# Peptides against a protein of PDB entry 2YKT, part 24

Target 1, 231 residues: chain A of PDB entry 2YKT
Amino acid sequence: SRSEEMHRLTENVYKTIMEQFNPSLRNFIAMGKNYEKALAGVTYAAKGYFDALVKMGELASESQGSKELGDVLFQMAEVHRQIQNQLEEMLKSFHNELLTQLEQKVELDSRYLSAALKKYQTEQRSKGDALDKCQAELKKLRKKSQGSKNPQKYSDKELQYIDAISNKQGELENYVSDGYKTALTEERRRFCFLVEKQCAVAKNSAAYHSKGKELLAQKLPLWQQACADPS

## One batch from the design tools (peptide)

Design b1_p15_1_s2 (made by RFdiffusion4, then SolubleMPNN; from b1_p15_1, 13 letters changed)
Fold by OpenDDE base, seed 1:
Structure b1_p15_1_s2 (fold): chain B 231 residues (1-231), chain A 15 residues (1-15)
Amino acid sequence: as target 1 above (231 residues)
Amino acid sequence: SEAERKRLAQEELER
């Protein structure tokens, strides 16, 4: 029946969220934590590299003919330090605004969805059982009427069961239809939450890339000319 | 009609 098909679709939406979406989201969070750790590792390794560059700048400053190149090397290290500070700020936002919030949501969601599905199934079954009971009583009444010498005695009761079946069928169809819309809304809400949090990450990443581009674009022409003008 | 409602209810019970 149409109601049975819609019921199966509703249950499948809840099952897809619990068995496919939520496990995949947990994996996404785990991969995000790995990515955060790798970027923190890059920041640490970069510190060592640019500290070594500062040491080369100190040696240039002590030379007779390369003193101005010492200042260039120090500026290169300082610009990189500012870029790395911006990366650290982005990583804090990535952790606090995306990973932590997704982790909190996915842990609460398993219990919520299980309870929501159980509530829907209980009410759907209750309405279905009430409909089946009325249909069974109508069938029994019709069998009695066919064997009776006075079939008209059962006509009013037959009409009452037909009207009750029609009303209960309509109520069941509406309940299952609303249940399906609710389930689809719950699924959409979860995808929208992920998209919105990823947009915040993209905004923070854009700020990091913009800051790096601006600093390097300002200084790189000066550094490129430093070797062409021996003082 | 009442006759149509009875027919539809019979068809539903036979499914």
Scores: peptide ipSAE 0.018, ipTM 0.562, DockQ to the pose 0.013
Fold by OpenDDE base, seed 5:
Structure b1_p15_1_s2 (fold): chain B 231 residues (1-231), chain A 15 residues (1-15)
Amino acid sequence: as target 1 above (231 residues)
Amino acid sequence: SEAERKRLAQEELER
């Protein structure tokens, strides 16, 4: 029946969230933590490289013929420091605004969804059983009426069961339909939360990239000309 | 009508 099909669809939405979405979200969080760790590693390795560049700048500053190139090398290291500070701010936001919040949500969600599904299943079954019982009673009444010398005796009771069946069927269909809409809303809410948190990360990432682009675009022409005309 | 409701209910039980 249409109600049975919609019931199966409703259960499948809850199962998909619990068995596919939530495990995938946990994996996403784990991959995010791995990415954060790798970026922290890049930060550490980059510090060593640019500290060594500063040392080369010091040597240039001590030379008679390359003194101005010392300032260029120091500027390169300083621009890197500013870009790195922006990266650290982005990583802090990535951790606090995305990873931590997703982890808190996914940890509590399994119990909530299980309870919601059980509540839906219990009420759906209750309404279904009540409908089945009423249909069975009508069938019994009709069998009695067909075997009776006075079928008119059962006419009023037959009408009462017909009306009750129609009402219970409508209630069941509405309940299952609303249940399906609710389940889809629960799924959409979880995807929307992920999208919104990823948008916050994207804004912070854009700030990092913009700062790097701005600083390098400003200084790179100066650095490229440093060897063309010794001062 | 009452007769039509009875017929529809019978058809539903036979499905």
Scores: peptide ipSAE 0.019, ipTM 0.566, DockQ to the pose 0.013
Fold by OpenDDE base, seed 2:
Structure b1_p15_1_s2 (fold): chain B 231 residues (1-231), chain A 15 residues (1-15)
Amino acid sequence: as target 1 above (231 residues)
Amino acid sequence: SEAERKRLAQEELER
């Protein structure tokens, strides 16, 4: 029946969230943590590299013939520091605004969804059973009427059961329909939350890339010319 | 009509 099919669809939505979406989201979070760790590693390694560059700049500054190149090397290291600071801010956002929040949500969601599904199933079954009962009673009444010398005696009661069946059928259909819409809304809400958090990450990532591009674009021409202009 | 309701109910029970 239409109601049975819609019921199946409703249960499948909840099942998909619990068995596919949530595990995939946990994996997404795990991959995010791995990515964060790798970027933190890059940060640390880069610091060592540019600290060594500063040392080269110090040596240049102490030289008689290459003193001005010391300033260039220091500028290179400073630009890196600024870019790296922006990366660290991006990583903080990535951790705090995406990973942590998603992790909190996914951990709470399993219990919530299980309870929601159970509630839906219980009420759906209750309505279904009530409908079945009325149908069974009507069937019994009709059998009695057919065997009776006065079938008209049961006419009013038959009409009452027909009306009750119609009403209960309508209630069941509406309940299942609303349940399906609710389930789809729950699914959409979860995807929307992910998208919104990812947008925040994207914004911070854009800021990082913009800052790096601007700083390098400003300084690179100067650095490229430095060896052509001896002191 | 009452007759139509009865028929529809019968069809529903026969499903």
Scores: peptide ipSAE 0.019, ipTM 0.570, DockQ to the pose 0.013
Fold by OpenDDE base, seed 3:
Structure b1_p15_1_s2 (fold): chain B 231 residues (1-231), chain A 15 residues (1-15)
Amino acid sequence: as target 1 above (231 residues)
Amino acid sequence: SEAERKRLAQEELER
């Protein structure tokens, strides 16, 4: 029946969230933590590289003929430091605003969805059983009427059962339909939350890249000229 | 009509 098909679809939405979406989201969070760790590793390695560059700048500053190149090397290291500070701010936001919040939500969601599905199934079954009971009683009444010398005696009761069946069928269909809409809304809400958090990450990432581009674009022409213009 | 309601109820029982 249409009601049974829609019921199956409703259950499948809840199952998809519980068995596919939530496990995939947990994996996404784990991959995010790995990515954060790798970027922290890059930051550490970069610090070592640019600290060594500063040492080269110190040697240039101690020379008689290359003092101005020492300042250039120091500026290169300082610009890198500013870029790395911006990256650290982005990573802090990535951790606190994305990973932590997703982790909290996915942990709470298992209990919530299980309870929601159970409530839906219980009420759907209750309405279905009540409908089946009325249909069974109507069938019994019709059998009694066919064997009776006075079938008209049962006509009023037959009409009452027909009306009850119609009302219960409509109520069941509406309940299942609303249940399906609710399930789809729950699924969409979870995807929307993920999208919104990823938008925040994208915004912070854009700020990091913009700052780096700006600083390097400003200084690079100066650095490129340093060897051609002896002071 | 009453006859139509009876027919619809019979069709639902046969499904």
Scores: peptide ipSAE 0.017, ipTM 0.558, DockQ to the pose 0.014

Design b1_p15_1_s3 (made by RFdiffusion4, then SolubleMPNN; from b1_p15_1, 10 letters changed)
Fold by OpenDDE base, seed 4:
Structure b1_p15_1_s3 (fold): chain B 231 residues (1-231), chain A 15 residues (1-15)
Amino acid sequence: as target 1 above (231 residues)
Amino acid sequence: SAAELAKLAKEEEER
């Protein structure tokens, strides 16, 4: 029947979220944590590299012939520090605004969706069973009428069952239809949440890249000229 | 009508 097909579709949406989307989202969070760790590792390794560059700048500053190049090397290290500070802010946002929030949502969602599906199934079954009961009683009444010497005795009761079946069928169809719309809305809400959190990450990443580009574009011409201009 | 209700009931059984 139409109601049975729509019921199967509704259950399949909930099952797809619980069995496909949520496990995939957990994997996405795990991959995000791995990516965060790698970026933190880059930040640490970069600190060691630019600390060593500062040491080279100190040696230049102690020389008679290369003193001005010491200032250039210190400026390079300072620009790096500013870029790394911006990266750390981006990583904090990545952790707090994306990973933590997704982790909290996916943890709660398994229980929520299971309860929502069970509630829907219970009510759908209750309405279906009530319909089946009315149909069975109508069938029994018709059999009794066919064996009766006075079939007209059962006509009013037959009409009552027909009306009850029609009303219960319509109620079941509406309930299942609304259930399907609700399930699709729940699925869409989860994808929208992911997209919105990724947009926040993208904005913070853009700020990091913009700041780095601006700082380097400002200083690079000065650094490139430093060796051509003896002290 | 009773006939219309009977027709609707039959159509519902066929779905």
Scores: peptide ipSAE 0.000, ipTM 0.373, DockQ to the pose 0.014
Fold by OpenDDE base, seed 2:
Structure b1_p15_1_s3 (fold): chain B 231 residues (1-231), chain A 15 residues (1-15)
Amino acid sequence: as target 1 above (231 residues)
Amino acid sequence: SAAELAKLAKEEEER
């Protein structure tokens, strides 16, 4: 029946969220944590590299013929420091605005969805059982009427069961339809939340890349010319 | 009619 098919579709939406979306989201969070850790490692390793570059700049500043190159090397290290500061801000946002919030939601969601599905199933079954009961009573009444010498005696009661069946069928169909719409809305809300959080991270990432591009574009021509113009 | 009742019963089963 149409109502049974729509019921199966509704249950499948909840099952898809619980058995596919939520496990995949947990994996996404785990991969995000690994990526965050690797980027933090890069930041730390980069600090050591550019601190060593500063030492080379100090040596140049102490030389008689390369003093100006010391300033260039210091500027290179300083630009890197500014880029890394922007990366650290992006990583904080990545952790706090994406990973933490997704982790909190996915942890609570399994219990919520199980309860929501159970509530829907209980009410759907209750309405279905009430409909089946009325249909069974109508069938019994019709069988009794066919065996009777006076079928008209049962006509009013037959009409009452027909009306009750029609009303209960309509109520069941509406309930299942609303249930399906609700389930789809729950699924969409979860994807929208992921998209919105990823957009926030993307904005912060864009700021990091923009700052790096700007700083390097301003300084790189100066650094490239430093060896061509001995002081 | 018996035919109309059978039709209604079939429509109810198909829902």
Scores: peptide ipSAE 0.000, ipTM 0.332, DockQ to the pose 0.014
Fold by OpenDDE base, seed 5:
Structure b1_p15_1_s3 (fold): chain B 231 residues (1-231), chain A 15 residues (1-15)
Amino acid sequence: as target 1 above (231 residues)
Amino acid sequence: SAAELAKLAKEEEER
């Protein structure tokens, strides 16, 4: 029946969230934490590299013929420091605005969805059972009428059961339809939340990349000319 | 009619 099909669809939405979406989201969070850790590792490794570059700049500054190149090397290290500061701010946002919030939600969601599904199933079954009961009573009444010498005696009761069945069928269909819409809304809400949080991360990432681009675009022409202009 | 309603109810049971 249409109601049974819609019921199966509704249950499948809840099952998909619980069995596919939520586990996948947990994995996404785990991969995000790994990515954060790797970026922190990059930060540490980069510090060592640019500290070594500063040392080369010091040596240039002490030389008689390469003193101006010392300033260039120091500027390169300073630009990196500023870019790194922006990266750290991006990582804080990535952690606090995406990972932590998703982790909190996914932890609570399993219990919530289980309760929501159970509530839906209980009410759906209650309405279904009430319908089945009315159908069974109508069937019994019709059997009695067929065996009777006076079938008209049962006509009013037959009409009453027919009306009750029609009303209960309509109520069941509406309830299941609303249940399906609710389930789809719950699924959409979860995807929307992920998208919104990822948008915040994307904005912060864009700020990091913009800062790097701006600083390098400003300084790179100067650095490229440094060797062409001997002292 | 009662007969039409009875027919509809039977068709609904078959769905």
Scores: peptide ipSAE 0.000, ipTM 0.368, DockQ to the pose 0.014
Fold by OpenDDE base, seed 3:
Structure b1_p15_1_s3 (fold): chain B 231 residues (1-231), chain A 15 residues (1-15)
Amino acid sequence: as target 1 above (231 residues)
Amino acid sequence: SAAELAKLAKEEEER
């Protein structure tokens, strides 16, 4: 029946969230943590590299003919420090605004969805059982009427059961339809939350890239000219 | 120099 098909669809939405979406989201969070760790590793390695560059700048500053190149090397290291600070801010946002919040949501979601599905199933079954009972009683009444010498005696009662069945069928269909809409809304809400959190992180990532581009674009022409224009 | 690095850092912060 239409109500039975809609019921199966509703249950399948909840099952898809619990068995596919939530496990995939946990994996996404895990991959995000790995990515964060790798970027933190880049930060640490970069510090060593640019500290060594500062040492080269110190040597240039101590020379008689390369003093200005010492300043250039120091500027290169400092610009990198500023870019790295911006990366660290982006990583904090990535952790706090995406990973932590998604982790909190997904860990609580299993209990919530199980309760929601159980509530829906209980009420759906209750309405279905009530409908089945009325249909069974109508069938019994019709059998009794066919075996009776006075079938007209049961006509009013037959009409009452027909009306009750129609009303209960309509109520069940409406309940299951609303249940399906609710389930789809729950699924969409979870995807929307992911998209919104990813947008916030993307904004901070864009700020990191923009800051780096601006700083380097400002200084690079000066650095490129330093060897051609000795003091 | 360390002083020049500090100056550059301030200039970057003020922009």
Scores: peptide ipSAE 0.000, ipTM 0.320, DockQ to the pose 0.014

Design b1_p15_1_s4 (made by RFdiffusion4, then SolubleMPNN; from b1_p15_1, 10 letters changed)
Fold by OpenDDE base, seed 2:
Structure b1_p15_1_s4 (fold): chain B 231 residues (1-231), chain A 15 residues (1-15)
Amino acid sequence: as target 1 above (231 residues)
Amino acid sequence: SLEEQKKLAQEYEER
């Protein structure tokens, strides 16, 4: 029936969230943590590299003929420090605004969804059983009427059952339809939450890239000319 | 898609 099909669709939405979305989200969080760890590793390695660059700048500053190149090397290291600071801010937001919040949500969601599905199933079954009962009673009444010498005796009661069946059928269909809409809304809400958090990360990432671009664009022409006019 | 699913739901309500 239409209501049965809609019921199956409703259950499938909840199952898809619990069995596909939530596990995939957990994996997404895990991959995010791996990405964060890798970026932290880059940060550490970069620090060593640019500390060594500073040492080269110190040597240039101590030289008789390359003193000005020492300043250039120091500027290169300083720009790196500023870019790195911006990266660290991005990573903080990545961790705190995306990963942590998603993790908190996904850990609580399994229980919530199970309860929501169970509630829906219980009420759906209750309405279905009530409908089936009325249908069964009508069938019994009709059998009695057929065997009676006075079938008209049962006419009013038959009409009452027909009306009850119609009402219960409509109620069941409406309930299942609303249940399906609710389930779809629950699914959409979860995707929207992910999108919104990812947008925040994207904004912070854009700030990191912008800062790096600006700093390098400002200084690179100066650095490129540093060796053209030795003093 | 969500839109397709919503459309399907509406069709079920109209029948």
Scores: peptide ipSAE 0.006, ipTM 0.353, DockQ to the pose 0.045; fails the geometry check
Fold by OpenDDE base, seed 5:
Structure b1_p15_1_s4 (fold): chain B 231 residues (1-231), chain A 15 residues (1-15)
Amino acid sequence: as target 1 above (231 residues)
Amino acid sequence: SLEEQKKLAQEYEER
């Protein structure tokens, strides 16, 4: 029946969220943590490299003929430090605003969805059973009427059952239909949340890249000229 | 008619 098909679809949506989406989201979080760790590693390695560059700048500053190049090397290291600070801020946001929030949400969601599905199933079954009961009673009444010398005695009761069946059928169909819409909305909400959080990450990433571009664009021409124009 | 309603109800239940 239409109601049975819609019921199956509804259950499948909940199952897809619980068995496919949530596990995949957990994996996504795990991969995000790995990515964060790798970027933290890059930050640490970069610090060592540019600290060594500062040392080269110190040596230049101590020279008689390359003092101005010492300042250039220091500026290079400082610009890198500023860029790296922006990366660290991005990573902090990535951790706190994406990973942590998703982790908390996915943990709570399993219990919520299980309860929601169970509630839906219980109510759907209750309505279905009530319908089946009325149908069975009508069938019994019809059999009794056919064996009676006065079938008209049962006519009013038959009409009552017919009306009850019609009403219960409509109620069941509406309930299942609404259940399906609700399930789809729950699924969409979860994807939307992921998209929104990724938009925040993208915004932070854009800020990091913009800051880096700005700083380098400002200084690079000066650094390029440093060797061509000895003081 | 009552008979038509009964018939329609019976057809609906068979679906």
Scores: peptide ipSAE 0.013, ipTM 0.370, DockQ to the pose 0.012
Fold by OpenDDE base, seed 1:
Structure b1_p15_1_s4 (fold): chain B 231 residues (1-231), chain A 15 residues (1-15)
Amino acid sequence: as target 1 above (231 residues)
Amino acid sequence: SLEEQKKLAQEYEER
């Protein structure tokens, strides 16, 4: 029946969230934590590299013929330090605004969805059983009427069961239809939450890249001229 | 009518 098909679809939506979406989201969070750790490693390695560049700048400053190149090397190291600070800020936002919030949501969701599905199933079954009972009683009444010498005695009761079946069928169909819409809304809400959090990450990433571009674009022409015009 | 309702009920039971 139409109601049975829609019921199966509703249960499948909840099943897909619980068995496919939530496990995949947990994996996404785990991969995010791994990515965060790797980027923190980049920050540490970069510090060592640019500290070594500063040492080369010190040697240039102590030379007789290359003093001005010492200042250039120091500026190069300082610009990259500022870029790295922006990366650290981005990582903090990545952790606090994406990973932590997704982790909190996914842990609470399993219990919520199980309860929601159970509530839906219980009420759907209750309405279905009530409908089946009325249909069974109508069938029994019709058998009695066919075997009776006075079939008209049962006509009013037959009409009562027909009306009850029609009403219960309508209620079941509406309940299952609303249940399906609710389930689809729950699924969409979870995807929307992920998209919104990823948009915040994208904004923070854009700010990091923009700052790096600005700093390098400002200084690079000056650095390129340093060797062409010795003091 | 009563006959129409009975017919509809029979069609529903056959599904």
Scores: peptide ipSAE 0.012, ipTM 0.388, DockQ to the pose 0.013
Fold by OpenDDE base, seed 3:
Order: C-alpha cells, then sequence, then structure tokens
Structure b1_p15_1_s4 (fold): chain B 231 residues (1-231), chain A 15 residues (1-15)
C-alpha cells in the first residue's frame, strides 16, 4: 500500500542517518584530527628550519662583506613568523569551531535519533492496529448481517464503521507522510550544519593563504635584488 | 596554543 511504502521510506531515512551518516561523520572528525596533527607537525618543523635560517643571518651580520644580507635573512624569518601566526589562528578555529562542535553533536545524536525512530514506530503501529481493528469489526458485522432475517438492523453500525475506517486511514496516511517530511528535514539539518562549519574553515583558510601571499609578494622583489646590490 | 601545537607535532612524529 502507499502508506506502507511511505513508512518504509521513513524508516530508511532514519536508518541511513544512524548507520551511514553518523559513522561517516565520526570518521570525518577522526581524519580532521589527523590533519590537525599533521599541520602542527609542519609548524614545528618549519620553526626549526627558520630558526636555523636566523642563525645564518646572524653570521652574515657579523661579516664585513655580507652585513646587509643578514637583514634579508632576518626579514625572511620574520615573514614566516607572521604567516605562522595566521596558521595558528586558523588551527584554533578548525579545532574549536569544527571538530569540537561536530564531536559533541554526533555523540548526542545517536540517542536522539533512536528515540525519535522508536516514537514514530510506536505511534505508526498504534494507528495501524486501530485501523485493522475497525476493519475486522466491519467484516464481522457484515457476516452477521448476511445471516440475519433483518439486515437493515445493522445498516447504521455498518456506516459508522465505514466512516471510522476512512478517518483512521486518512489519519495514518497523514501521520506517515508527516513522519517522512520530518525525517528528511532531520537529515538535511545535519548536512547543512556540516556545510556551514566547513564554510567557516574555508573562510579562515582563505585568510591564511591571502596573508601569506601578500607578505611574500611585498618582500620577494627586495630579497631578489639583495645580491645584485653592492654593499 | 603554541605548546599544544608542539605536543601534537611530537605525537605526529612518534607515530
Amino acid sequence: as target 1 above (231 residues)
Amino acid sequence: SLEEQKKLAQEYEER
């Protein structure tokens, strides 16, 4: 029946969220944590590299013929420091605004969805059972009427059961239809939340890349000329 | 924090 098909679709939406979406989201969070660790690793390794560059700059500053190149090397290290500060801000946002919030939501969601599905199933079954009962009573009444010498005695009761069946059928169909819409809305809400949080990450990432590009574009011509200019 | 990043970096390198 149409109501049975719609019921199956509704249950499948909840099952898809619980069995596919939520596990995939947990994996996404885990991969995000790995990515954060890797970026922290890059940060630490880069600091060591540019600290060593500063040391080369100090040596240049102590020389008679390369003093100005010392300043260039210091500027290179300073630009890196500024880029690194921007990366740290991006990482803080990535952790606090994406990973932490997703982790909190996914843990709470399993309990919520299980309860929501159970509530829907219980009410759907209750309405279905009430409909089946009315249909069974009508069938019994019709059997009595066919065996009776006065079938008109049961006509009013038959009409009452027919009306009750029609009303209960409509109520069941509406309930299942609303249930399906609700389930789809719950699914969409979860994807929208993910998209919104990922947009924040993208915005912060863009700011990081822009700042780095600007700083390097400003200084690189100066650095490239440093060896051509006599002291 | 920078300290937290260092800790995470160490964990990454030790894997």
Scores: peptide ipSAE 0.005, ipTM 0.367, DockQ to the pose 0.022

